# Ledger of designs, part 51: peptides against a protein of PDB entry 3WG5

Target 1, 218 residues: chain A of PDB entry 3WG5
Amino acid sequence: LAKNIVYVAQIKGQITSYTYDQFDRYITIAEQDNAEAIIIELDTPGGRADAMMNIVQRIQQSKIPVIIYVYPPGASAASAGTYIALGSHLIAMAPGTSIGACRPILGYSQNGSIIEAPPKITNYFIAYIKSLAQESGRNATIAEEFITKDLSLTPEEALKYGVIEVVARDINELLKKSNGMKTKIPVNGRYVTLNFTNVEVRYLAPSFKDKLISYITD
Target 2, 218 residues: chain A of PDB entry 3WG5 as posed
Amino acid sequence: LAKNIVYVAQIKGQITSYTYDQFDRYITIAEQDNAEAIIIELDTPGGRADAMMNIVQRIQQSKIPVIIYVYPPGASAASAGTYIALGSHLIAMAPGTSIGACRPILGYSQNGSIIEAPPAITNYFIAYIKSLAQESGRNATIAEEFITKDLSLTPEEALKYGVIEVVARDINELLKKSNGMKTKIPVNGRYVTLNFTNVEVRYLAPSFKDKLISYITD

## One batch from the design tools (peptide; aimed at target 1 G107 I114, target 1 (a further copy) F125)

Design b2_p19_1_s1 (made by RFdiffusion4, then SolubleMPNN; from b2_p19_1, 9 letters changed)
Fold by OpenDDE base, seed 5:
Structure b2_p19_1_s1 (fold): chain B 218 residues (1-218), chain C 218 residues (1-218), chain A 19 residues (1-19)
Amino acid sequence: as target 1 above (218 residues)
Amino acid sequence: as target 1 above (218 residues)
Amino acid sequence: SLGIEPITFPDASEKTLAL
C-alpha cells in the first residue's frame, strides 16, 4: 500500500517575506506530491504583520492540510506566529513552548523602546485575530486578549482554552494524537479528516536561498 | 472566435503583505480563467523588502505572463516596485513615470530621518537585484546602480538602457506594442510569445479586504 | 510618503528592511 506522505519543515526566526517564501515553497512541494499534510515546526518571536497576513492567506489557499507545530521545547509562536497558527488547519505545541503576545507595534525606537501602534491599527488586528479564531472554531475571546492583555499561554492553557488542538512532545506523538481529527478550517472547500495511519514522514530542508536569508536576518 | 482575455488590475501604495495578497488574488483569478496575461498597473513609493521578495516569487510561479505597467502618469515603481518589475515577465512604463531608487533602509527614525542598512544587507540586495536583472535579460549594471547610486530613471532612459521593454501611454498602446514580444522570464518553464490580437480586457476591482487594508495603510 | 512603519509584533527585531 503506497504510504501517505507527511512533509515536515522547519521555520525559525522572525516572520518576514523570507518566511512567506519558505511557507510557499514548502506547501507547494507538499501539494505537488499530494501529501496527506505538511507539518511546519514553528519557532518565531514574531515579525512583520504584512508577511503574517500573506502566510495566513497562503495556508488558507493550500490544497492540503497545514499543521503548525510550535517546536522544539523552548520555541514560541509569539505575536505574528500566533496569527499564523490561528490561520492554520491544526495547531500543536510541544511542552515548554508558548503562544500569544500579539499586540501590534509600529517598531522600536533608537533606544530600543516600543513605538505603540495607534488605536486604529490595534483595533484592526483585534478584529483580524478574532476572525481567524472564529473561522477556525478557536477561542476568539482569548485571541482578543493576546492583543489587549498581551497574553501568552502555555500549551496546556492553550489546549484548555480551545486555542490549540494538540499537545505533543515530538512528530510521532503529534501524528498519533492528530490522527482522525478534522481540520479546523476547510481544505479546498471541505473539512478534511487527517489520516496518519502508515505514513511516511519526509523532512524538507531549507533551500540555499532560505539559508542565505536566515543568515542575513540573524 | 473566443477572445483571449487580458486582466488588468491596479496596485497602488506601499508594498506590504496586503500588496502580496492583491498580487496573489489577481494572478490566481487570471490563472483560473487561462488568461493570455495579467497587467498590473503599479504605483508604489516602495515598502517592505519581505513583501517584495514574496511578490517576486509569486510572479515567477505564475501560470500566465505578469506584466508590470508603471501607470498612470506621475506614478512610480520606486524601491520595492523596481524589484517587482524586474521579477516580472514584461515591464512597461507610461510617460511621466519613474523607476529605481532601490537602496535598502532599516526604517525611519522618530525625526523622519533614514536609518541606514548595514553593508551586509545592502550587498545582499545588490546581489538579489542583479540576479533579477540577469534572469530577465535586463541591465544588471543599472540594476546595481539603483542601489549604489540610488538611481531613478525615466521611461525613455529605462527603455534605452534595457531595464524595461515598453513605453506606452495607455493599456491599448501597451497591448499593441507588446503583441508578439517574448516574456523576459519563463512561464511554466517556457518563454511565451504574447498574443494580444483580438483580446478582451477585463478589469479586476480590489476586494473588500483590499479596500479595507488600503484604508488602514493610508 | 508616509513610510508606514511596518507594523510589527513584539519581539520582531527592528530589521524591518524597507525598500
Scores: peptide ipSAE 0.064, ipTM 0.295, DockQ to the pose 0.214; fails the geometry check
OpenDDE base, seeds 1, 2, 3, 4: peptide ipSAE 0.046, 0.033, 0.032, 0.059; ipTM 0.296, 0.240, 0.287, 0.270; seeds 1, 2, 3, 4 fail the geometry check

Design b2_p19_1_s2 (made by RFdiffusion4, then SolubleMPNN; from b2_p19_1, 9 letters changed)
Fold by OpenDDE base, seed 4:
Structure b2_p19_1_s2 (fold): chain B 218 residues (1-218), chain C 218 residues (1-218), chain A 19 residues (1-19)
Amino acid sequence: as target 1 above (218 residues)
Amino acid sequence: as target 1 above (218 residues)
Amino acid sequence: SLGIEPISFPDASEKTKAL
């Protein structure tokens, strides 16, 4: 039996338009090969709201399941990363990672202080993040509190509260634990049951452009 | 004779993935209607290199001429905006605007100080900006100096040095002055002569999403 | 792993809106 392909790619650093390009490229490759899923190993402190929304939309348009995996230990899906995760088909986290802290800011002042977003913007993102949570059957109350309380959760807390679906130490454990789970949002209008019983894992590397921008951005 | 349509849209603020979405949306609308051109009224202090490169690529893929117009007076095509302009079919500037200051940075530190890009990154963007200038028949020496000297130019200087093609106070003057000019880069493999003798100007407004992200980014 | 930090061409006035 031909092994189902699961793609794994890493996205690290700030969420930007380049991050969108990475998501788009990775998902497109996996779509072209009719992969069982793509796992995005995500490690981000946050980033741009616009890029985040585009990434979420790209994930929602994916022809295959997109699994956000907060990995490795020490990584985070902070701020924009949480929105991306909540917009995905499945969220996993490694032990020692974090999710949350989603309060929007206008940026940093010249002295590095946070420029607060006006309530109108905050309220927009509250509505947005709650929508992502609700659509995925995840905890919308906690999603709101990621903003209003700037809440950050451990994987165990996030799992407990119904923010994420899996805690896994590595890709193999993730595949084992998520095997037979349904996607939290539809793929092409249908909830997909993940089948990881006979999979080949293929790692996608950043393109030269990706590496360059990463080098330029890191 | 059916009036040729010229679309005008405003892009303001930081260059981000959302800015890419704006460009893509605006250009797509104009392409669908077989517009004579689209004029993007650009006012940006800069932004993300990745978004910039994607925007440039989207402009280069446009089925119609994309005119970057640094407008209104007081606006700038700073940093990423300069790259976008140099990647476009025609650059215009209003009096009292600026272009240049293209030195890449890795970002801002917690204290708001610039984190300098390593020479490798700077050199990449030197090559990139020079390529944009050369491909468009614009001043590649000045394009390099936008980085190496962090040079900013007035419209009159930019015109004098062959960085831009038009200085215009408003859309009507821009249309008059650019009428009969050839695009500086090809449209669908051909240099297009602009015909603005019988045009209807249609303004494209930001979508609700655009307004929201602009509100979130400005 | 080369992290992708955003290369910005900021003007000093860049109010980066971040999530």
Scores: peptide ipSAE 0.038, ipTM 0.263, DockQ to the pose 0.199; fails the geometry check
OpenDDE base, seeds 1, 2, 3, 5: peptide ipSAE 0.037, 0.025, 0.031, 0.034; ipTM 0.267, 0.238, 0.231, 0.270; seeds 1, 2, 3, 5 fail the geometry check

Design b2_p19_1_s3 (made by RFdiffusion4, then SolubleMPNN; from b2_p19_1, 11 letters changed)
Fold by OpenDDE base, seed 1:
Structure b2_p19_1_s3 (fold): chain B 218 residues (1-218), chain C 218 residues (1-218), chain A 19 residues (1-19)
Amino acid sequence: as target 1 above (218 residues)
Amino acid sequence: as target 1 above (218 residues)
Amino acid sequence: SLGIEPISFADASEKTRAL
């Protein structure tokens, strides 16, 4: 019986156009091999809204389930990372991680102060994040509060409020807990039941380019 | 029985004079083939008001129904995109998309701050967007609030408020749900009942020029 | 300092320039 393959890749740092390229590459590899899923170990403080939206689209266009796993402990899916997670087929968090703080900003002033986004932009992203939550059957009220209150949640809180699906300490626990779960959004128009009974875990190494770009953007 | 043809084309990115050329080209192809309709998969953050108004006029002058479909998930019909949608024969949205945030601005200052439009310009576009909504039998109050409150809506909200006609996850669901619907504005002076019973879907590929311009404007 | 770099809309602002 051909072992179901689960890919695991790491995406760390700021969300940029280069991060999109990483997502695209990793998902494409897993799609080509007809993997059961890809798990993206995500650790991000946030980043660019345009890149984030493109990443969400790429995830939603995936031919296989894309699981966002906020990992390792101490990691976050902050700001852009929360949107990416909410746009994914399944969200998991490790203990000691966080999610939220999604208020848009225009950037930083020369003195390091936040340049606030105008209501136009804020309201745009409120609608956007609510749509992501609603589409995935996740808590849209909390998703809105990630913006309006700059709310951040622990894994336990996020699970309790129905923002995420799994709290898991490692990949093995994640696979065990998510086995038999349905994806929160469709894959090729169908909600997929995850099958992690007889899986081979394959780790995707970052390319040299991925490492270099991550190093430059850090 | 000659299959009714439905064209599907994608328009992504900023609304510019080049976007007008894309609309014109796509609609013209569909007109020449006497298509049942053209579906424009729209994903835009907004753009130029002049280009937007020209696009609306081109849609309203179409010899065939022009359906604006906010697609894929994560896409938006933001700002100028909302006006375009409101000027069309039918609006559909995919789950996870958004519409609204229509407040006009003069541009951005060197520091990235919005240069606010004067009341004269804002009032002009309030009247304009209300007219589009009224002509199409869509919610003119919400259309005004897209400007006055910078409101953005989810597909479900937009449907609930009578801003859009269809929420659909894909082209097949869109065709199924919109089959038998009347256009919200006239085609050649007549409200047309859409006939999607025996349709051939034809995808229009972006020209090389379209791809290049999209790449440059991104 | 957990510099949660919030979603920079700096470039989205360039895309959202007009109506």
Scores: peptide ipSAE 0.034, ipTM 0.289, DockQ to the pose 0.091; fails the geometry check
OpenDDE base, seeds 2, 3, 4, 5: peptide ipSAE 0.025, 0.025, 0.024, 0.030; ipTM 0.265, 0.278, 0.261, 0.285; seeds 2, 3, 4, 5 fail the geometry check

Design b2_p19_1_s4 (made by RFdiffusion4, then SolubleMPNN; from b2_p19_1, 10 letters changed)
Fold by OpenDDE base, seed 2:
Parts: sequence; C-alpha cells; structure tokens
Structure b2_p19_1_s4 (fold): chain B 218 residues (1-218), chain C 218 residues (1-218), chain A 19 residues (1-19)
Amino acid sequence: as target 1 above (218 residues)
Amino acid sequence: as target 1 above (218 residues)
Amino acid sequence: SLGIEPITFADASEKTLAL
C-alpha cells in the first residue's frame, strides 16, 4: 500500500547535470518510500538542453507521480523549465509566476549577444516540445509558440490555454485542488488518480552536494 | 573470453551532460561487445564540473578499460578534460597536445571576465583532483598545481611527471606502447593487464543526437 | 569553431560552474 506521504523538494537555478542529480535523488527517495507523489517546487530561468532532456526522461521513468510546481510567487519555469514541466505528471503554478520562453540558443557570445541556434535545432526542439505537450494532453500549439514566438504565460493564461492543470497559492491549496486529478502521463504504464486525502507532507532538503552546487550557481 | 576488439570513439568540445551521454553510450557499446578496451579520443577546452564528475563516475564503473587519448595534435584535455583523464584507466597524449589548467570558475561575466569560484569550491576540487590522481597512482602534486598554478603540461612533461602513461602519435602506436600495461584504476575490482596483441580496431561514430549536439556546440 | 556553448535555454549563464 502506498504510504499517504507526499514529498516536497525545491529545485532552483539553472538546469544542469547537477539539477538532474537533484531530480534523480529526490524522486528516488520518494519512490523508495512508496510516496503518493513528489512535488518539485521549481524556479528556473532555464539551462542546458541535454540536462533538460535527461530530467524529462527521469520524470517519465518515475515509479510515482512527479508534480512540477512553479513556486514561490516571482518564480518561473522558463525555457528548459517549461520542457521539464510539460514532461511531468502534473503542472501547478503559484500566482505571480511564469512559464514559457523556450527558444533554444547556442549560448551567449563574449559580448553578451545571443548566439542563435540553427533552424535545424530550433525545429528539433519544436518537435520535441510538441511531443511532450501531446503525450501529456496539453496544448501543443502553445508549446510550439513557446519557441516560435518566445511566448511566456501567466498561471491564469497557462491554465486557460490548457498548458497546466492547477493554479495554487501554496502546497495545501495545491494538494486540495489536485486531489482526484489523473496524472497527465502514465506512472508505470498507468494513469494514476492522485489521492491527497489525509497525506503527510515531507520536505526533502538539498544534499551537501546540492547546497555546494547551488551556492556555486546562485 | 574477451573479444580481441578495441573500440575507438571521439569526444570533442565542451564537457556537458551530452558529453556524459556520449561517454555512456560508447562505453556501453564496448561493454556489450566484451571489448578489450575503449579508447576515447578527447579534445576539450573544459566544461561543466557536474558533467565531469558524472563522466568520471561512469568511467570508474566501466566493465572494460577506458583509455583517454588526447588526440589529434593541437587537441587538449583542458580543465574538466584533465579530471576525466585522471579518472580513467590509462591516459595517452599525442605530440603537440596539452593537459591541465583545472582552476574552477563560476563562469564568465557579461563583460567576458572570469567569475572566480569561492575558495571553498576551489578547495573542494583540489581535494577531488588529488583523490583522482592518488587513486590512479598518478602525480597528485601536479594535479593540485593544475588548479593552484593553473598549470598546463605538454605530453612529454606530463609523462615525465607521472601524470600520464603514454605518448603516442596515433592509435597504432598507442596500442603498441600500452600493450602489457596495467590499468591505473580497477576494472570490476581488478587491475587489468591490457592485451592489444592482434586486436581489431572498431570506430564508433557519433549518434544522430551526438552530431546534432556537436553541431550545436561546435 | 563557433564558440558554441551547449544548447542552452535562456539561462542566466553567469552562474554555471565551469571547469
């Protein structure tokens, strides 16, 4: 029997291979405890495409539901963060957060100018983000526009357009609103109905390594 | 019985999570074929510390010897590349290559200036690189100086100082010189004597994903 | 060689630990 436990962990900053390690560690802990779900409080300006794809894969391979929660107010799931959210079992956003702006770039030149990705790369990520949206039953047209128009949405817009499932002010409201929702992608090959009735919330702290790297990346 | 096969694969450019995926894929293929070893022709200016640490771990978990070969002439195992090399079963360099310059940085500012890593991070990587050198029976003093003095060495210097095991002009000379050498770290808990007598050399091409990302990173 | 940094999505590039 799944324990009536929901884990909450924070992932903040640039999406990197260390961010992958954080996701992997957090999800693994929640899997080991047979948790009902894990909520990842996400705040990211974006990051590496490779790390993003690995994180998406890790979420999709999770033995439990992974909820991406763009939190607190002022946070964003920008760029790589949007892909991660779209790859998750449920997306929530707090009021005053944002999602989108997914145009891939090669990086920044020494003069601070954006190095544009070649069309072949942009097209690859258009196909990829649309796939994530389609697989999760979310708005694939808006997902494409996150790249082609560098679109960013408010929580209210994202909910309205069918990009996300929940707008919630805090963890308690998130649990209340998402209770009884089905995951947008399968867990172990099945769509799961979330049961957040009488759950224990357990917060996962960053590891020493996570703190060190966060300190490096903050 | 191990097949008398040696794989050769190229990894070029910045060390990233995609570079990890390349290492993982290449090593996995060579493991599946029960190869005598894999040679990674490495040319890197450096990259992400997290990706580097994951690559080192993947090499150390390899079921077969992983040889890092700094190749061709003009290539380098700079910064993150030095850590990867020091984490490997054997290091070779071609004439006209370099190794070292391992000082960690937080990145580059918008004005192109280096953002210095705080002393705690520098000290962490000093301990880490010294550990890699010590575990592999290589020069830990020079490994530290790769950070503290931003030291870079020629192949001849690196060999002389006991950082690397082989200077070789090409794959054939590498195989000839490394034949009968013991791995500097264990393979499956044992130090392996390399047997490159009558081996078939198989080249691994980059995947489509590798090519795409290399194209993005080139 | 386009000094092509890895495909990044608009990240605050300033904070990536590089070796």
Scores: peptide ipSAE 0.052, ipTM 0.296, DockQ to the pose 0.202; fails the geometry check
OpenDDE base, seeds 1, 3, 4, 5: peptide ipSAE 0.042, 0.040, 0.032, 0.040; ipTM 0.282, 0.263, 0.273, 0.283; seeds 1, 3, 4, 5 fail the geometry check

Design b2_p19_2 (made by RFdiffusion4)
Pose (drawn by RFdiffusion4):
Structure b2_p19_2 (pose): chain A 218 residues (1-218), chain B 218 residues (1-218), chain P 19 residues (1-19)
Amino acid sequence: as target 2 above (218 residues)
Amino acid sequence: as target 2 above (218 residues)
Amino acid sequence: SPTYNGVIIPVTGYNASYH
């Protein structure tokens, strides 16, 4: 009861309805265990807008900070993952990862051709991504360009431009650098200072169902 | 005189990429065997827009008539399934089935809430559903109300209003009543008269991949 | 360099009968 606990979970692949269930399951475990924070190792090339919005909402309502960590090296928080990151308490990127490229699309034709969205829906997602950035005090100008210019950024660029808060190689370095940082959004109405000294790290294994469903969608 | 071959397949559940694959697989089989028609027993609560548009496109390119049959009783062709029906060569409904209810939403939230669709998406789908109805000679005024009023119809109501062509209890009654009917859209440029005199019915089983994905869904 | 096409809008439909 008198411990400082950080949960670490993994989320890989397309952001779907099932991905929401994962976020909710992991975050719920951390909440019920009074965790200082939960770190989500995120690698997503794309996903659905409805599941992305539900995840952002679940993060906004989280009783503990949610740290989105673009990891491992070569991972991306592209498309839906970018919104999830902008919608969270803190963003960390591992070396060689990517963030951005969030243009909303109606989907993919028989060819694999891109089915663009009506111009106005592009404006809707611009307003939504600007809102997430402003609510978290992040660079909304660059966030808008994730859509309008299909802009993508390396870790160092994302840090310089004020989109993320940490560049870290691993969980330990993430804890060291983010220790003492305020969350970019509130936890239950208050901005919180992260206390990662003398912390117990607990890894949450992805379930059989997680790995299988992810593999199939792949 | 001649022996006419009719294929029958079942397509159930949410409309997704796997569903497009089912439509493409079943239709290709019927095309290669020079079938008179393929009948799809459709039961769907809804699904994704891009897959629905890809299915409508696959049906437009079909070298044989595709008959959408809302079957069994209790089934529906709601949301995305309505567009598939309107985009097909002939629509049949079994007693106690439903068609319509197509108001687009960005999706469902955590607590039963619904994420509204921006007006541009709504107007986009109004134009698209009116177009499918106009191209097939079906009631465009009523098709719009599938969206603007979330209108849903019984089989008897759907026939009366000119949205569908046949009300049938089974495959036997469907072939009998639809024999001699012209298709509502062309097959390779010409509107084909359906010849169901002297008919061999062939049922297509769902593949291993089909069964696995649906068991996981159940 | 990988290329990403963006967020897919799944555009579903509400049906009163299910709710």

Design b2_p19_2_s1 (made by RFdiffusion4, then SolubleMPNN; from b2_p19_2, 12 letters changed)
Fold by OpenDDE base, seed 2:
Structure b2_p19_2_s1 (fold): chain B 218 residues (1-218), chain C 218 residues (1-218), chain A 19 residues (1-19)
Amino acid sequence: as target 1 above (218 residues)
Amino acid sequence: as target 1 above (218 residues)
Amino acid sequence: KPKYDGIELEVLGYNSALT
């Protein structure tokens, strides 16, 4: 019986247009091989809202399940990372990771102070993040509080509050725990039951371009 | 018996030269009145390293105990806030707050990417934050990991790891729990046992200037 | 397209804090 393939790729750092290209590339590879799923090991402090929205849209348009896995321990799905996670087919977190802190800002002033987003923009993102939560059957109240209270959660809290689906120490535990789960959003118009029985895990490396951009932006 | 005075002041937002002025003003008022302590309700995403170092020095030069209280729930002592806390006489956190994420950066590029600090700067701040932890008898290993792993901790974790001294829901619980504790650093060359028996709590309001700057920087 | 698509907004967490 041909083993189902699960791809694993890492996305680390700020969310930018280059991060969109990484998501698009990774998901496209997994789609082409009709993978059972792709797991994105995500560690991000946040980033650009436009890139984030494009990434969410790309995930929602995926022909296969996209699992956001906040990994390794010490990683975060902060701000833009939280939106991306909420837009995905399944969220997992490793112990010692965090999710939340989603208040939008316009940027930083020359003195390093935050330029606050006006209420109209904040309210837009409240509506947006609540929509992502509602569409995925996740906790929309907590999603709103990620913005209104700059709330951050541990994996255990996020699981307890129904923000995420899985706490897992590693890929093997993630596959084991998520086996038989339904995607929280549809894949090609259908909710898919994940089948991680007899799977082959394939790691996707960052491209040379991805490494170069990461090196320049780091 | 004249009630011992405990001052409470709020510092919210980015750490800048203006934040130093707030700390200096608040501590000076409390010093002038020979307060038992001042509690600074801190909620900061971080800020400028120079201002942070000046604030730490101002706290260490205080004639009275300065208690950093990460408050309210949802607040953080992120980055510069963690350094400030580690430089203080006592750290408390409210439930649902966080501390850590201390990796120094040079700033943000025009595309919003982080400009990473070179190893020499990162290593400088590793040494500095470890020094603050060691001088205060707090966990220097975790203090280093706040930088090297961008680690963030919950109040319970921070307490467990010996980073902070108190978890408290409000000022009254803080006063109750910290009563009889020794300061983690000396006050005027001596470790002071906090006496919060029969105290009057006085709230210091931000000055008009503080409000204006906060309004402009928000 | 989202109403605010193309506006330069930052959605950064506290891990993006300056020190």
Scores: peptide ipSAE 0.032, ipTM 0.259, DockQ to the pose 0.125
OpenDDE base, seeds 1, 3, 4, 5: peptide ipSAE 0.026, 0.025, 0.040, 0.023; ipTM 0.324, 0.240, 0.264, 0.328; seeds 1, 3, 4, 5 fail the geometry check

Design b2_p19_2_s2 (made by RFdiffusion4, then SolubleMPNN; from b2_p19_2, 13 letters changed)
Fold by OpenDDE base, seed 1:
Structure b2_p19_2_s2 (fold): chain B 218 residues (1-218), chain C 218 residues (1-218), chain A 19 residues (1-19)
Amino acid sequence: as target 1 above (218 residues)
Amino acid sequence: as target 1 above (218 residues)
Amino acid sequence: KKKYDGIILEVISYNSALL
C-alpha cells in the first residue's frame, strides 16, 4: 500500500507577493504528488492585505487539504496570518504561539505611529474575516474582535473559542490529533476526512530564492 | 563516566539582532558538545521585540536545556529579558535582581517621553507573553500584568507567584537547587530532568565580536 | 483588488516594537 504523503513546508516572515509565490509553489508540489495534505508551518507578523487575499484564494483553490500550523513555539499568525489561517482547511497552533490582531492599517508614520485605516476599509475587512470564519465553521464573533478589539489569543483560547481545531506541540502530535477530522472548508467541493494513519512526512525546503527573500525581509 | 558538561555564558545589555547571534552561538556550542545544559547569565534592560522573538524561538529549538539565570545581583531581565526567560527551559534569579516591565513601546520621542504602542501591538504581546507562560506552566496572569501594570518583581516574588523556578546566589547553588527539576518546556519534544550531580562547569567567553558590540551598544 | 493594495495587516512595524 503506497504510503500517503504529507508535505510540510515553512512560511516565515512578512506576508508579501513573494509569500504568495511560496504558498503557490508548495501547494502545487503537494497537489502534483496527490498528497494527503500539506502542512504549512506559519510564522508571520502579518503583511500586505492584497497578498493575504491572494493566498487565501490559492488555499481555497487547493486540490488537497492545506493545514496552517502556527509553529514553532513563539511563532504567530498575526494579522494577515490570521486571515490565511481562517481561510484554510484546518488550523493548528503549537503551544507558545498566538493568533489575531487583525485590524487593517494604512501604514506607519515617520514617528512609528499607526496610520489608521478609514472605516470603509475596516468594515470591509470585518466583513471579510467574518466570512472566512463562517465558511469554515469557526467563531465569526471572535474573528470580528480580532479587528474591532485588536484581540490576540493563545492556542488554548483559540481552541476554546472555536477559532482553531488543534493544539499540537509538533508534527507528530498534529497528525495524530487531526487524523479523522474533516476539513473545515471543502477540497474540490467536498469536505475531506484527513487520513494520517500511514503517512510519510516530506519536508519541502525553501528554494534559494525563498531563502534570499526571507533574508532580505528580516 | 564522562562528566556531564554545563556551559555558562553571559549575555548582557540590550536585546538586539546581535544578542540573537550570541544566543545562537552559545547554544550551538553546548548542543555540539551534548552538554547537560547551558546557563545564560542574563542582564538586560530590554531591547527589540523582533530580536526577542527570534531568541525565544532559538531557545525553544535548542537540543539541550537552556537555563536563563538573571545574574549577577543588580541585574535584570527587564522587558524583552522577561519574554526570553519565560521562553526558556528554566528560570533562575539571583537575589537583588528583577524581572518584568514588559509593556511594548514604539520608542522614545526627542524629549525622552515614551511613544506608546497602539492597542494592536500591546494586545499582541499580551497574548504572546501569556502563551509563553502557559506553555512553560508559569503564571500567565502575572505575565500579563508585566505588560498591563508595568509590573516588576523581586526573585522572591517571582518564585512565590510561579514566574520562575529557582532563586540562587551563584552557579553552584543554582546547579544544586535545579538538580532533578524537569524543564518547564520540552527539549526535542520531551521534558528533561536536569542532572547536575557530576557536572563540569565550562564558561564560554564572549568572542572578540561579542566584546566589540557590547562595547558599542553600552 | 487594487483598492486594497496599500493596506497593511501587520502587528510589528518595520521599526520593531521596543520591549
Scores: peptide ipSAE 0.109, ipTM 0.410, DockQ to the pose 0.085; fails the geometry check
OpenDDE base, seeds 2, 3, 4, 5: peptide ipSAE 0.090, 0.102, 0.094, 0.101; ipTM 0.375, 0.426, 0.388, 0.408; seeds 2, 3, 4, 5 fail the geometry check

Design b2_p19_2_s3 (made by RFdiffusion4, then SolubleMPNN; from b2_p19_2, 12 letters changed)
Fold by OpenDDE base, seed 3:
Structure b2_p19_2_s3 (fold): chain B 218 residues (1-218), chain C 218 residues (1-218), chain A 19 residues (1-19)
Amino acid sequence: as target 1 above (218 residues)
Amino acid sequence: as target 1 above (218 residues)
Amino acid sequence: PKRFDGVILPVGSYNSALT
């Protein structure tokens, strides 16, 4: 009996066009193998809004469930990472991780001060993050507050407030706790019930390019 | 009886040369008024290492105690913020904040991947962050792990591991809890016992320039 | 210009030695 495969991949660092390429590659591999899901171990301080939106779109277009797992302990789904999580089929967090702080900025000045986004851009991302929360049946009020209050949450708070679905210490606990859950967004137009009974966990290593770019950019 | 003055200022956003100017300005005001201390409400995702080192140096040169307060809930002293905190006279954190994730990078590629710092740079910052911890009598092992493991801690963990001195929900609780504590580093060559009995709390507003640069850079 | 080009969802700084 062919075991259901669950892929696990790591995405660490800034959200960029290359991060999009990583998501796309990992999801594509998992799609090709008809995996039950892919778990993305996410640790990000944030990133580019354009890349983030593309990643969210790529996740939403996935033929299989994409689980964002804020991991390991000490990791965060900060800023762009929160949007990505909210755009995903399931959010998990390890204890000692964080999510939130989503206020968009235009960047950092040469002197490194944050450049406030014009109200129009901020309002766009408020609407956008709320839409992600609403579409996924997650807490849209808190999603807004991730921007308006720069709110960050612990896993326990995020779970309590209905931002995330799972608190898990490791992949095995994640699989155990998420087994039988429905995806928060549809896969190919349908909400999928996750089946993590008798799964093979397959880790996707960073490509040489990923390692090289990570080496060049981290 | 002239009340002891405690200044409170906010530093939010990236650590940069302008953030240095903010620290310098705020500390200078508090020094000029012979304040009992200045509390810097810090919320930062990190920033420039050069600016961070200058800020640490400016704090260490302060004629008065500089308290780093990771505030409000949801804020972080991420990366450069951790170094700044470790270089300060006292660290406080609000519940729901974080500290850590200190691995130096060279930046973000055009594609936004993290650029790994050469081992020489990483090792320099390992030595540097450990020195800050050692000089302040804080946990140098955890300080190293902020780099080597990208470790982030909750306030409770940071307190438990001896990274920080205070967990406080607000300025009043901070003043109450830190009253009678010795600074973790010297002020003018001497460890100061903080006296927050009968203090006037004076808030420093962002300058127009701070607001403008914050507006331009946030 | 790509839509939201330059819009950053707070990231660590872009400068050469970043902590």
Scores: peptide ipSAE 0.084, ipTM 0.343, DockQ to the pose 0.155; fails the geometry check
OpenDDE base, seeds 1, 2, 4, 5: peptide ipSAE 0.067, 0.060, 0.045, 0.057; ipTM 0.319, 0.344, 0.305, 0.307; seeds 1, 2, 4, 5 fail the geometry check

